# Ledger of designs, part 85: peptides against a protein of PDB entry 7RZF

Target 1, 358 residues: chain A of PDB entry 7RZF
Amino acid sequence: PFQEEHLKQLYKIVPIKDIRNLYVTFPIPDLQKYYKSNPGHYLGHLIGHEGPGSLLSELKSKGWVNTLVGGQKEGARGFMFFIINVDLTEEGLLHVEDIILHMFQYIQKLRAEGPQEWVFQECKDLNAVAFRFKDKERPRGYTSKIAGILHYYPLEEVLTAEYLLEEFRPDLIEMVLDKLRPENVRVAIVSKSFEGKTDRTEEWYGTQYKQEAIPDEVIKKWQNADLNGKFKLPTKNEFIPTNFEILPLEKEATPYPALIKDTAMSKLWFKQDDKFFLPKACLNFEFFSPFAYVDPLHCNMAYLYLELLKDSLNEYAYAAELAGLSYDLQNTIYGMYLSVKGYNDKQPILLKKIIEKM
Target 2, 358 residues: chain A of PDB entry 7RZF as posed
Amino acid sequence: PFQEEHLKQLYKIVPIKDIRNLYVTFPIPDLQKYYKSNPGHYLGHLIGHEGPGSLLSELKSKGWVNTLVGGQKEGARGFMFFIINVDLTEEGLLHVEDIILHMFQYIQKLRAEGPQEWVFQELKDLNAVAFRFKDKERPRGYTSKIAGILHYYPLEEVLTAEYLLEEFRPDLIEMVLDKLRPENVRVAIVSKSFEGKTDRTEEWYGTQYKQEAIPDEVIKKWQNADLNGKFKLPTKNEFIPTNFEILPLEKEATPYPALIKDTAMSKLWFKQDDKFFLPKANLNFEFFSPFAYVDPLHSNMAYLYLELLKDSLNEYAYAAELAGLSYDLQNTIYGMYLSVKGYNDKQPILLKKIIEKM

## One batch from the design tools (peptide; aimed at target 1 L68)

Design b2_p28_1_s3 (made by RFdiffusion4, then SolubleMPNN; from b2_p28_1, 16 letters changed)
Fold by OpenDDE base, seed 4:
Parts: C-alpha cells; structure tokens; sequence
Structure b2_p28_1_s3 (fold): chain B 358 residues (1-358), chain A 28 residues (1-28)
C-alpha cells in the first residue's frame, strides 16, 4: 500500500537530459475491475484536454507549460496512480505551485459539474474508432502483450478490454475525483536547475534527487482552490466519425487523379483509393489569388490573414485530431493551400468550419 | 519506494515526443 509518509512530498530530480517536467501523482484504488467503465480514462480525457477552457489551454496561455498528459497508471498490487504530467517552460519552473493550484482548480471544476454521460459517450466512441483502426502490430510483440494482459482480463475480452467502454459509472468517476486532493499528492519536478542542490542518489541510475515535505501552507492553498472561471468543460466533439462505409471501387477508377470538374474558376481532380480501402479521404485545395504576392504589402496581408485564420481555428484543432482528422493551412506564392485529411465522414463538418472562418 | 518513484518519473519524462491528452497504461 502507498504509505501516508510518501504523501505531500516534493521530489526535485536532476535529469541527464535538459528537460523540465512536473509530475503530479495521486494514489488511487485499483480500477482494473472497472475496466468497462474506466473512470480514469474519463478523467484523463478531461484533464488532458487541449480545447478552450482546458487546463492545458490556461497553462499555455501563461507560458508555463507546453504539453500535458493526464491519466491512470498501474501501480503495485492493489492500487494505481492518477498522473498529471506537464512539460515546463523556464518560466513554468518558477511557477510550479501556481501550476498545481490550477490543476486543483480544474479538478474542482470537474467536481462542480459532476460526471457527464455525453463525455463518457464521446470517450466510448473515440475508443471504438481507435480499436477499429488499430494498426496491426507485429505478431511477436502482439503475442507477448496478450500474454501479459491475460493475467488481468478474461480471454474473450483481452483484445477489446483496453478500448471498450460499456458502462457509465458516475459513482466511480466521483470516487477517483475524491482521491485527487492535495492531501494525497506526490510531486516531482525534473530540472537541471537542481544540480548541486540534492542530497540523495537513486541506486540504479545514480540519479541525484532531493525529497522534501510540501509545506502545510502550500497544501492548504491547494485545498482552498476556488472555481476558476476560465476553466470550462469541452464542447461536444462534432468530428467523431460514425460512418465507416467503404465505397466500392468504381469500374472506371483511374490509377491517377482524373479531372472531374473543369470550370473557369475551379478544377477538381479525384482519385479513389485502390490500395488501402479505408474510410479516409484527403482533400487538398489550392486557392489562387492575383493579389497574394503582387507587392510586399499584399504578401504581409496574406500572411497575417492566414495566421489569424489559424488562430481562429485553434478551437477545433484538438477535437479534430482526437477524431482522426487533421487540417493544414499554408501560404503559397499563388495564394493559399488547405488540406483536410482523415476519416471522410466528418470532413465536411471540419471543412465547413474552416470555410466559415475564411 | 523513493528510488523506484524517481526512476518512474525519469522514464516518463524522457518519453519524447509526448502526446498530450490521455495515456493508456502500458501493460508491461
């Protein structure tokens, strides 16, 4: 069992590589028996979200954090850990206490909103997509992984247990949220800035570190984390594919893109997939403007326009990525290039949102 | 326990590139 003596501890760790990392961990009960509900995945999805009103969005806006990972990790027998891991900027390294305060403010927001069935359904749908299109692992690695998993799951469920969400259990979500408290926290900071300031050495790698108790005043500050009005639950992900139909290969399918529309204002080339047979498409648009590169002013305006457009689309970028969609926008000497890639089902929705912002 | 934790933190910190979001527990 994770002993109380290890709670409310701060570890300052000297890395070999020049990395800055904050590792916040909470001991939680063993959730393995609840794999069909996977409350840790629900919380990891929200805490690790990158959309507007997310924890990461706020921490990025302050210039403190680059990336954030949230989720459960297996521990020793009978317990797990919930982990929030962030890559720190140089400035963020100076604001670790405030970063953790924001983590607890976000967790408090999750408590205030309560478990959302629609979020669970979104996680379920995303996992179903990920499972359906899981890359075929090499047989040797796959067999070894399965052998390990067989200790935890029934044989019939081994292939699906990591991905299938079947039961919405708000009680379990609340139970895990109740463990995400300052009194249960263990913090590690990884930075070269701790070199020469450590008093312990890890035996296996010779890693230098210092362990210290987190001051009670700091714990109390985190315990009193109020609702921060900047934190919001994500909006529903509109980009999650639901139709995976693969259209039959046309009899006249060409091995190269065929010109299917030719007008004064537009040309359209189309090629059906004859190799992969996936419910995916790649849409490429080249926009031509006679004004794009006529002079330096127009060039700068075109650049600024694209940057503003990209910024206006940031709200959709993460949701699209989660759903297996991506877009790219680039300036060209003739105007602009737009690419939309991924599952074809919701590409029209993403494309429409892009065009509405243009 | 402390040494193990330090190792775990380092191992996780050295994973690059880190994907933001949710990480599934790697079943070892």
Amino acid sequence: as target 1 above (358 residues)
Amino acid sequence: LDGRFVREVLEESYKFPKKSGFSFPRVE
Scores: peptide ipSAE 0.378, ipTM 0.800, DockQ to the pose 0.547
OpenDDE base, seeds 1, 2, 3, 5: peptide ipSAE 0.368, 0.364, 0.366, 0.359; ipTM 0.801, 0.792, 0.789, 0.795

Design b2_p28_1_s4 (made by RFdiffusion4, then SolubleMPNN; from b2_p28_1, 18 letters changed)
Fold by OpenDDE base, seed 1:
Structure b2_p28_1_s4 (fold): chain B 358 residues (1-358), chain A 28 residues (1-28)
Amino acid sequence: as target 1 above (358 residues)
Amino acid sequence: LDGEFVREWLEESYKFPKKSGFEFPRLE
């Protein structure tokens, strides 16, 4: 479907909203038949990763990008797209060529490392968690979704097909990765800065745009993307839950938190879940210090301490979020508040990481 | 194909993908 004339194109698009976006799009084969291996999801997980050594981490460090998403999208029959989408800063809008260079450097890093079975297993485990605890969709939306999915999957697999990874297929990962090349790129830049600089109008929405061929020099720069030593594969996500056991409700369970420990230095309140019956917990800690609010200097020091603590924990934030964990840290007039929420199983690991940084 | 690409982009730009590794929803 895409001939050479449709590739290596740049679109400058004027949005209605004040948004700055970059879309780097690659045509790929139809991967629907490979849903059990989902090589596009594997690549989207890595390219879209937000941890240390990720593409987003580097682009954020330069102040060029706020957010990044990578993944596959359905096209017309017989092909799909792989899309890398970023939210651009004002500065990032000036560095689009360099941003795309970094994308190809990261893709080159993925080629050099090759497909990793442990990453596939992590994706499988994350999807299994997401499936097991998927919120009950509204019945109407669920029925319509099932009807759509039935065109693509056997009836027996329709409930699981979106989430069930079964087969590690490094050959398919490499096949998709081989399509993520500068010669196959279509680029869209979205910014109000292109207002009055467009020469075409989209037929359906009236969106103003300009289409240009990407210069061969720029394509060559991207083709010659070297390995950037700042890019690394993610570390294993330690926060992915594996135990989903729900403890039986205690006979003496109260509808309110009970004081289970009372000491000179600590009070502990506990309430068992009697309503949701999920393998989730909420841990809330209030730390009291007589120095936290004694004077403006101590207040500012406590604030600075918490900001430094948050910064030091940023390396875990994304991995925790992917695993369905979250934490919050706040200054209070009495000291500091810490909250850890989500799946119970790995909360102690996250809490330990927080305490080790305190 | 050019107008379709711009349209595809517009339709996607209104969908806030929440997380990395997001599979873009099928165009119905």
Scores: peptide ipSAE 0.036, ipTM 0.627, DockQ to the pose 0.453
OpenDDE base, seeds 2, 3, 4, 5: peptide ipSAE 0.008, 0.033, 0.028, 0.028; ipTM 0.397, 0.625, 0.557, 0.475; seeds 3, 4, 5 fail the geometry check

Design b2_p28_2 (made by RFdiffusion4)
Pose (drawn by RFdiffusion4):
Structure b2_p28_2 (pose): chain A 358 residues (1-358), chain P 28 residues (1-28)
Amino acid sequence: as target 2 above (358 residues)
Amino acid sequence: SNRSTVLSTEKQKELVEDFEFYFDILMS
């Protein structure tokens, strides 16, 4: 649907709720026919990746961006999209050309070195382990899912869809990586600061927006010279699991969690798993404090402190959320709360690091 | 689940919802 008359354009949209965002839209051909190599998931794993020396961490380091989501949007049949959607700070709206410039800097940093064998082997291993201990399904919604993808795949791999990968073909990685060029951009800015500046309006919904077609100054400023920032490739993962042993049932087997420790400091509830036999467990905690909800100031500093703790610890723990260990730490009325779940091998390192950062 | 990318924060889910809302407006 994107003919070249309406390419290289930058719209400005006025919202109703106060948000600020930047959408970078590329068009690409259909890659559902390539469901073995999956080049869109490769570029999505290399673009939207938090951690040391990556696209999001440098935009955090310049104070412009809270978070970004990579990957490719799939639309209808016979055509596909690719999206880099970002949200903005107060002075992140002043430097949009520089943000998109850094986006093409990281793209060119990934074009000078191109394919990687170990990233494909690592991602394939992760999907294979994540498929081997695939948990049980709720019968409603699961049959709708496997009837929702029954139109595309044959009868043998109706289940093993986007789980098992056979081959690493760098040609298709290079092909989809070439279609991401600044002659294929469509920038869209959402900000509430364009109240009285909009000429055009939407008939169906009634929203207002513009046409600021990007002059060639900034296009030929985008693709001209792009060496690097302080970017780097992600490093070897250490949260990949290795212990897949189901520990045996002990003498004192109980059907419900029993109180084991009862002190004036803490109490526990424990139950070995009897039904599922998956090498994974969930640990949860609820810390209490009478000072958490005393007045609005003390009920306000709790969200700020807990949020800054999540800010400063996502850079570390995104590899744990990517390997299958997810944590969550949010506030409650009474006190604060913690819940770490996932594979059975790497809970102590993660929970201990959470405490010592806390 | 597929491990190619994950949504680690609530802000990322809100950003995806906003994009789907405003992309349909532009395609209208």

Design b2_p28_2_s1 (made by RFdiffusion4, then SolubleMPNN; from b2_p28_2, 16 letters changed)
Fold by OpenDDE base, seed 3:
Structure b2_p28_2_s1 (fold): chain B 358 residues (1-358), chain A 28 residues (1-28)
Amino acid sequence: as target 1 above (358 residues)
Amino acid sequence: MNRYQVLTSEREKELIEEYNKYMSILLA
């Protein structure tokens, strides 16, 4: 386990690539034995959430962060890490202390709200879907993976243990949250801006870095992180599929799309899946307007319209993605293209939301 | 994104992969 001397450390690291990353890490107990509840997954889901009121949403609004990943990672010597990783903007690199303050404000919000069983249930349901419909892995890689995890799980559970949540354990969630404190933090900043400002070299890759103690004043600022009213728990994900029924192949099913509706304003083509037999659908819409590409002004207006539409749909994008739904909007020379793909069960909900924003 | 979720973004994948290079520093 890390001793006091290993905590509250800042690492300034020079990357090979031109990247700007922040890694906020917390030593946590080994959670392997708690795989049925997986409190680290619960926290990773919330801290890594991208919806309204999320940590990422706020940090993006400030122009400091592009992407955020949160969750547990295996450590060494019988411990794990909880890590919050962000891709920094140039501006964000100047505001690392404030970014971390916002992280602790969000964590404080999670403490204040307490563990939510409905959030656990969503994680459980999402993982169950992922397990049920996981892609085939390469046999060699899969076998090696299974062989590795046989040390941690009973043989009967080895295939399911990484996916299937079974137990809501608010006590364990709180236990992990209690480790996500400023006094337990290890920070790494990765940027080319530290080139020539390092004094150490990592043994394995020759990575140049500098290690510094985080000032006590900074730690205290983070310890005193207040509740930020901008942070909210996510809303329930309405896109999580619950119906996975596959309709039987119609007797009249054609190998190609058939025209099933033909009107003055629309044509509808349909092709039933005769190959994959998944509870998924692809909805493709092409909208035609003679004005879409008539001149540069109209072209730019069509482009702007689509960008505004995409922006208005951002609130649903992440939730849909988590639930295995996606949409795509593109300008065409004839107008606009819309595609909705994924599990068919909740596609009507997503499509309705898109249409309502149009 | 949650680290255990399917990473759709190449940027998120890169972020995680890059972190693995620095584990030796973080474990020291």
Scores: peptide ipSAE 0.252, ipTM 0.852, DockQ to the pose 0.374
OpenDDE base, seeds 1, 2, 4, 5: peptide ipSAE 0.099, 0.243, 0.110, 0.103; ipTM 0.778, 0.852, 0.788, 0.777; seeds 2, 4, 5 fail the geometry check

Design b2_p28_2_s2 (made by RFdiffusion4, then SolubleMPNN; from b2_p28_2, 16 letters changed)
Fold by OpenDDE base, seed 2:
Structure b2_p28_2_s2 (fold): chain B 358 residues (1-358), chain A 28 residues (1-28)
Amino acid sequence: as target 1 above (358 residues)
Amino acid sequence: MNPYQVLSTDREKELVKEYDEYMEILLA
């Protein structure tokens, strides 16, 4: 539906809230019929990745971006959008052209590497887990949602269509990737810094904005985006659960945690799940140190240690979160507290990594 | 409250919600 005259446009938008956002938008074909392969989700997963070598990691290292989201959005009938959205820092607002250059460098990296079946498999597995262990929704909202999506999916697949991936389609991934080009871009910058600098008002909400053509020189700069050696595909996510077995309830299961180990150096309590019957666990560790709060210096050292530990674990945090694992580290007056939660299958892997960094 | 609840961000849904506020400008 967008003609050439609608492409290569820049919108400067004044928000009501004090936010700084960048939207880089590409018109793409309607991908709804390809829901079994979902090439837009594949690209969104990679472009929106937060691990080492990701687009976000590089943009954060420059102090330009706080968060990044990539994915597809529905348009009107017959077309969709692929959108890369970032939360800008004050400095990032001054470097929008360079941020977008980095986006195209990352996209160029994706072209160079080509579609990866293992990445598709991870997406498939993650979505299958999300479907299998989906929380109960409010019936009214859920029924309304299902009624809406019945227009798009067969009745037999309506419950699974948004989750289950079935087909690896590298051709469709490449097709979408070919649409993510500078000549097809629509850019919106959202910032209060544009207040009093706009010349248009949106009809329905009264949003103030200015529309400008992106200069040809800028488009050419983005078209000439080279490979940036800092960008890498993510490593395989080792935290994705594969075992979902639920152990039988013990005959003498207590309603409270039982002390199963008592030594001079450690106490261990255990409680089997007798309520939820999920393949999940909560591991809680309290570490005691007589030095943790002995004086202000030691307190600050304990705090600094924990912050450094958290920083050293950042490389795993995103992958763990995607896989339905989480950890929490806190200072206590007695020492430190560690919690590991989520699917029990890969908790030992995450725990091991935490302990190795300690 | 489910003690085993892991809150994960549905980033695609977040994208859609944020974009909707400015959709009319960007889709015009």
Scores: peptide ipSAE 0.029, ipTM 0.634, DockQ to the pose 0.205
OpenDDE base, seeds 1, 3, 4, 5: peptide ipSAE 0.024, 0.026, 0.026, 0.025; ipTM 0.631, 0.640, 0.653, 0.631; seeds 1, 3, 4, 5 fail the geometry check

Design b2_p28_2_s3 (made by RFdiffusion4, then SolubleMPNN; from b2_p28_2, 14 letters changed)
Fold by OpenDDE base, seed 2:
Structure b2_p28_2_s3 (fold): chain B 358 residues (1-358), chain A 28 residues (1-28)
Amino acid sequence: as target 1 above (358 residues)
Amino acid sequence: MSRYRVLSTEREKELLKEYEKYSKILLS
């Protein structure tokens, strides 16, 4: 069991690779029995969110962090860890205390808003989609995995237990949030900048590290984390598919794209999926402009336009990705190319958002 | 083929793998 002496510790670790990572870890109770509610996944979804008002969005705006992940991990018998991991920039390495302050500000925002059933429902729906359309695993690996998880789940649920959320448990979410406090923190900073500044070596991998107590002043600073008005809960993800109907193959379906519309202003080709039978589509648009490549000025303007368009669409990018949608925008010598791919159900919504920003 | 990474669980797993290298330090 983690005693108080194991908490509020800072580890400075020398990596083999040139990486800069921060791990902020919290010991939490064993949540395995609560797999149907999975409160750690709920919190990981919010803390690891990449949309507007997210923790990552703010830390990126400061130039301190490239990526962020939050989630639970199995520990020793009887406890787990909740971990927030970030990829640090060179500047971020100098601002670790402030990064962690922002983490606690976001956690404080989650406490203030309380558990949201709609967020749980989105997690449930996303996991259901992931389960339904998971890739075929290799039989040997799959059997070994199933054998391992049989220790944790009933035989009847073993195939679904990792994916299916069934119970919204706000009490368990609040319980985990209550463990995400500065007094319970273990911090690891991974950087080559600690080379020659370590006093310990890990026995298994020979990893060099230094362990230090986090100063009480720093702990107090994090304990006094206020509500940062820049942090907001994500908006509802409108891109999550709900209809997975596969239309029957048309009798006249061709193995190649057929021209279904031919006008002075547009040509449209269509090919029905005859191979995969997935509720997915690929929409490809080529826009032609006689002005796109007429001179260097117009080329640069077209480039800048697309960069601005991409920037304006960033608010949707993460939500679309989570929902299994993607888009791509490219300059061409003739104009512009747009691609929208993924589950067909909500593609019209994403396409409309793109067009509204054009 | 854009692997629709089920972003949270796969990133959690990747984070977990890298964390495993340091887990012995962090569990000590």
Scores: peptide ipSAE 0.159, ipTM 0.768, DockQ to the pose 0.228
OpenDDE base, seeds 1, 3, 4, 5: peptide ipSAE 0.179, 0.156, 0.145, 0.148; ipTM 0.769, 0.740, 0.734, 0.748; seeds 1, 3 fail the geometry check

Design b2_p28_2_s4 (made by RFdiffusion4, then SolubleMPNN; from b2_p28_2, 11 letters changed)
Fold by OpenDDE base, seed 3:
Parts: structure tokens; sequence; C-alpha cells
Structure b2_p28_2_s4 (fold): chain B 358 residues (1-358), chain A 28 residues (1-28)
């Protein structure tokens, strides 16, 4: 277990690659025995969320962070880490203390709201989908992984244990949240800006770093993190598929797309899947406008329109992606191209939202 | 744009690989 001397530490690390990363880490108990509830996954889902009112949304709005990941990771025997990792902008590198303050404000929001069963249910459903439709892994890698997992899970559960959530345990969520405190923090900043400013070398990779104690005043500032009204729990993910029925192959199914609708304003081609038999669809729309590329002004307007449309859809993009849906919008010389792909069940919902923003 | 990956079973790999380089420091 980390002693007090190992806590409240700042590591300034020089990377080989030109990257700027922040790792905010918390020692937590070994949660492997709680795999059926996986409280670390619950917290990682919320802390790593990208929707409106999320930690990432706020940090992006400040121009400090590009990406954020939250979750648990295996440590040494008998403990784990909860890690919040962000990709820093150049400006974000100057605001690390404030970034971490926002992290603690978000964590405080999670404490104030308490564990949400509906969020757990979404995690459960998402994991069930991921398990059901998991791609075939390379046999060698898969066997090695399973062999490692056999040390942690019963043989009968080894294939499902990493994915299937079964038990909502608000007590364990609160227990982990109680470990996510400034007094329990270890911070690593990874940047080439620390080159020539380090005094230690890591033994395994020869990575140069400097270790410093975080000042007590900074710890106190983080301990006194107020509720930030910009932080909100995510809305329910409406894109999570629930129907996975595969329609039988039509008797008249053609190996090529068939024209099923022909009007003055639209043509529709359809091809049923005759190969993969997945509850997925690809919807492709080509919109034609005689004005799209008639002159430079119209070309720029078409470009701007698409950028604004994409921006207006950002609120749905993450939730759709989590649910195995994606969309693509592109300018064409004739107008616009839209593609919607993924599980077919909730594609109409996503398509409707896109059309409503158009 | 590399979207932030929740440490889900599939998205863990890239973040895990980079983090593993610094784990020795973070575990010290």
Amino acid sequence: as target 1 above (358 residues)
Amino acid sequence: MNRSRVLSTEREKELVEEYDKYMSILLS
C-alpha cells in the first residue's frame, strides 16, 4: 500500500514522443473481486464522458484539453489505480492546477448526486452489446488473455466476467469516490518542456523525470473544490440498441442494390445483407444541389453549412458512438453526402436528429 | 480526431500501452 510519503506527489516526465499528457492517479483497493458490479467502470464512464456538462466538455471549452480518459487500472498486487488522463494543449500545460481543480469539482458533483442506477444500467447494456458482438480476436492473443484472467475469475465466468455487469453496488461506488481525494493524489505531467529540468532517470526505460511534493496550499485548494454549476450528469443514451433481430433474407433479394423507389426528387436503392447477418445497416444519402459549387461563394457557404451542422450534432456524437452508431457528413461537388452506420435499431432516432438539425 | 475513449475493454489498448511506459514511475 502507498504510504503517506508516496501521496501528493508530482512527476514531471520527459517523453520520447512530442506529447503533452496529464495523469491524475489515485491508489484504490483491489476491485477484482467486485467484477460483477465494477464500480471503477461506472466512475470511468461518468468521468470520461464527453457529452454536455461533462468534465471533458468544460476542459475543451477552456482550450486546455483535447481528450480525456477515466478508469481503473491494475497496479501491483493488492491495489489498483483510478486514473484520469488528458491530452493537454499548449495552453492546458500552463493550467494543470486548474484542470485538476475541475476534476475535483466534477468528482464532488458525483458525490453530491450519488450513485445512479440508470447509469449502471446503461453501462450494463453497453457492455452486453460489446460482448455479444465482439470481434474475433487473434487466437494466440485471446488464449494468453484468458489464461491471465483465469487467475481472477471462475472458469465458468472467465469469458463473460470482463463484460457482464450484474450487481448495482452504490456502496462500492461511494467507496471508490471516497478514495478520489486530493490527499490521495499522484500527478504526472508528460511534456518535452521538462527536458533539461529533470534530476532522475527511470530504471526500465531510462525515462527522465523530476519528482516534487505538491504544495499543501494546492492540496487545500483542491480539497475546497466547490460545486461547479457547469457540470451535469449525462442524459440517458437513447441510441443503445435493444432489438437485435435479423430479418430473413427476402426471396427476391438481389446480390446488388436494387432500385426500390424512383421519383422526380429521389431514388432509393436497397440491398439486404446476405453475407454478415448482423443487426446493422448502412444508410447512405447523397443530396444534390445545383448551387453547391456554382461559384466560390456558394462553395464556401456549403462548406460552412456542413461545419455548422457537424457542430450542432456534437451533442449526439459521443452517445451514438458509445451505442455503436456513427455518422459521416461530407461536402461533394454536387452537394452533400450523409452516412449513418451501425446497429439498425436506433438509426432512425439518429437520422431524425440529423434531419432536425439540417 | 481521436475521441476520448472510456476505458472500455476494446478502447483500453492504446491508452494502456502509453500509460504502461510511465507506470514504473507512477508505481514508485
Scores: peptide ipSAE 0.136, ipTM 0.733, DockQ to the pose 0.210
OpenDDE base, seeds 1, 2, 4, 5: peptide ipSAE 0.126, 0.137, 0.106, 0.101; ipTM 0.716, 0.731, 0.704, 0.719; seeds 2, 5 fail the geometry check

Design b2_p28_3 (made by RFdiffusion4)
Pose (drawn by RFdiffusion4):
Structure b2_p28_3 (pose): chain A 358 residues (1-358), chain P 28 residues (1-28)
Amino acid sequence: as target 2 above (358 residues)
Amino acid sequence: ETIFEQLEEKRFEEVAPFFDVVMRILLM
């Protein structure tokens, strides 16, 4: 649907709720026919990746961006999109051309080195382990899902869809990586600062927007010279699991969690798993404090402190959320709260780091 | 869905809640 008359354009949308965002839209051909190599997931794993020396961490270091989501959007049949969608700070709206410039800097940093064998082997291993201990399904919604993808795949791999990968073909990685060029951009800015500046309006919904077609100054400023920032490739993962042993049932087996520790400092509830036999467990905690909801100031500093703890710890723990260990730490009325769940091997390192950062 | 697609969907819901309106304007 994107003919070349309406390419290289930058719209300005006025919202109703106060948000600020930047959408970068590329068009690409259909790659649902390539469901073995999956090049869109490779570029999605290399673009939207938090951690040391990556696209998001440098935009955090310049103070412009809270978070960004990579990957490819799939639309209808016979055509596909690719999106880099970012939200903005107060002075992140002033430097949009520099943000998109850094996006093509990281794209060119990934075009000078291109394919990687160990990233494909690592991602395939991760999907294989994440498929081997696939948990049970709720019978409603699961049959709708496997009847939702029954139209595309044959009868043998109706289940093993986007779980098992056979081959690493760098040609398709290079093909989809070539279609990401600044002659294929469609920038869209959402900001509430364009109240009285909009000429055009939407008939269907009634929203207002613009047409600021990007002059060639910034296009030929985008693709001209792009060496690097301080970017790097992600490093070897250490949260990949290795212990897949189901520990045996002990003498004192109980059907409900029993109180084992009762002190004036803490109490526990424990139950070995009897039904599921998956090498994974969930640990949860609820810390209490009478000072957490005393007045609005003390009920306000709690969200700020807990949010800055999540800010400063996502850079470390995104590899744990990517390997199958997810944690969550948010505030409650009475006190604050913690819940770490996932594979059975790497809970101590993650929970201990959470405490010592806390 | 895979782990990565679950994370992407989580971030996409926080970052782009107004995206459907923008997608209809882009297709005008």

Design b2_p28_3_s1 (made by RFdiffusion4, then SolubleMPNN; from b2_p28_3, 12 letters changed)
Fold by OpenDDE base, seed 4:
Structure b2_p28_3_s1 (fold): chain B 358 residues (1-358), chain A 28 residues (1-28)
Amino acid sequence: as target 1 above (358 residues)
Amino acid sequence: MTRFEELRERRREEVAPEEEIVERILLE
């Protein structure tokens, strides 16, 4: 376990690649025995959320961060880490202290709101979907993975333990949140800007780095993180599928898309899945507008319209993706293309939201 | 696998050496 001397440390690391990353890490207890509740996954889901009022949304709005990942990681025996990892912009590299302040403000928001059973239920449902429809892994890799995890889980649970949540444990969520404090932080900043400013070399790869104590004034600033009113819990994910029924193949099912509607204003082709038998659909819409490419002005207006439409749909993009739904919007020489893909159950909800923003 | 784990696996395929190094420095 890390002693106090190992906490409140800053590592400045020189990468081989031209990358800018921030790692904010917290030593946490070994949560392996709590795999049925997986409090680290709950916190990782919220901290790593990309929707409105999320940590990432705010850090992106400031131009400091491109991507954020939050969650637990295995450590040595008897402890784990909770890690918040962000991809830094050039500007974000100058604002690392403020980025970390925002992380602690978000964590403080999570403490203030307390554990939410509905969020746990969404995590449970998402993980159940991911388990049920998991792609086939390569047998050799899969066998090796299973052999490794047999040390951690009962044989009967070894296939499900990483996916299936069973128990809502608000006490464990609070316990992990209590470890996510400035006094427990270990920070790494990865940037080529530290080249020639390092005093240590990593033994395995020869990576140059510098270790510094984080100043007490900075720790105190993070300890006094207020409730930032920009941070909100996510809204409920409406796109999580619940119906996975596979409809029987129609007797007249054609190997190719059949024209099932032909009108002056619309044509509809349909092809039933006769190969994969998944509760998924692909909806493709081509919209024809005689005005889309009439002149450069109309072309630019059509482009601007789609960019504004995409921007207006950003609030749903992450929630849809989490639920195994995707959409795509493209300009065409004839107008617009829309695609909605994924689990068929909630596609009508996503499609309705798209149409309401059009 | 959490989205975090999936994103980490995807990132590990692209950034594997640097993440492993950072992880060693942070974990050791």
Scores: peptide ipSAE 0.280, ipTM 0.766, DockQ to the pose 0.384
OpenDDE base, seeds 1, 2, 3, 5: peptide ipSAE 0.265, 0.260, 0.266, 0.273; ipTM 0.765, 0.761, 0.751, 0.770; seeds 2, 3 fail the geometry check

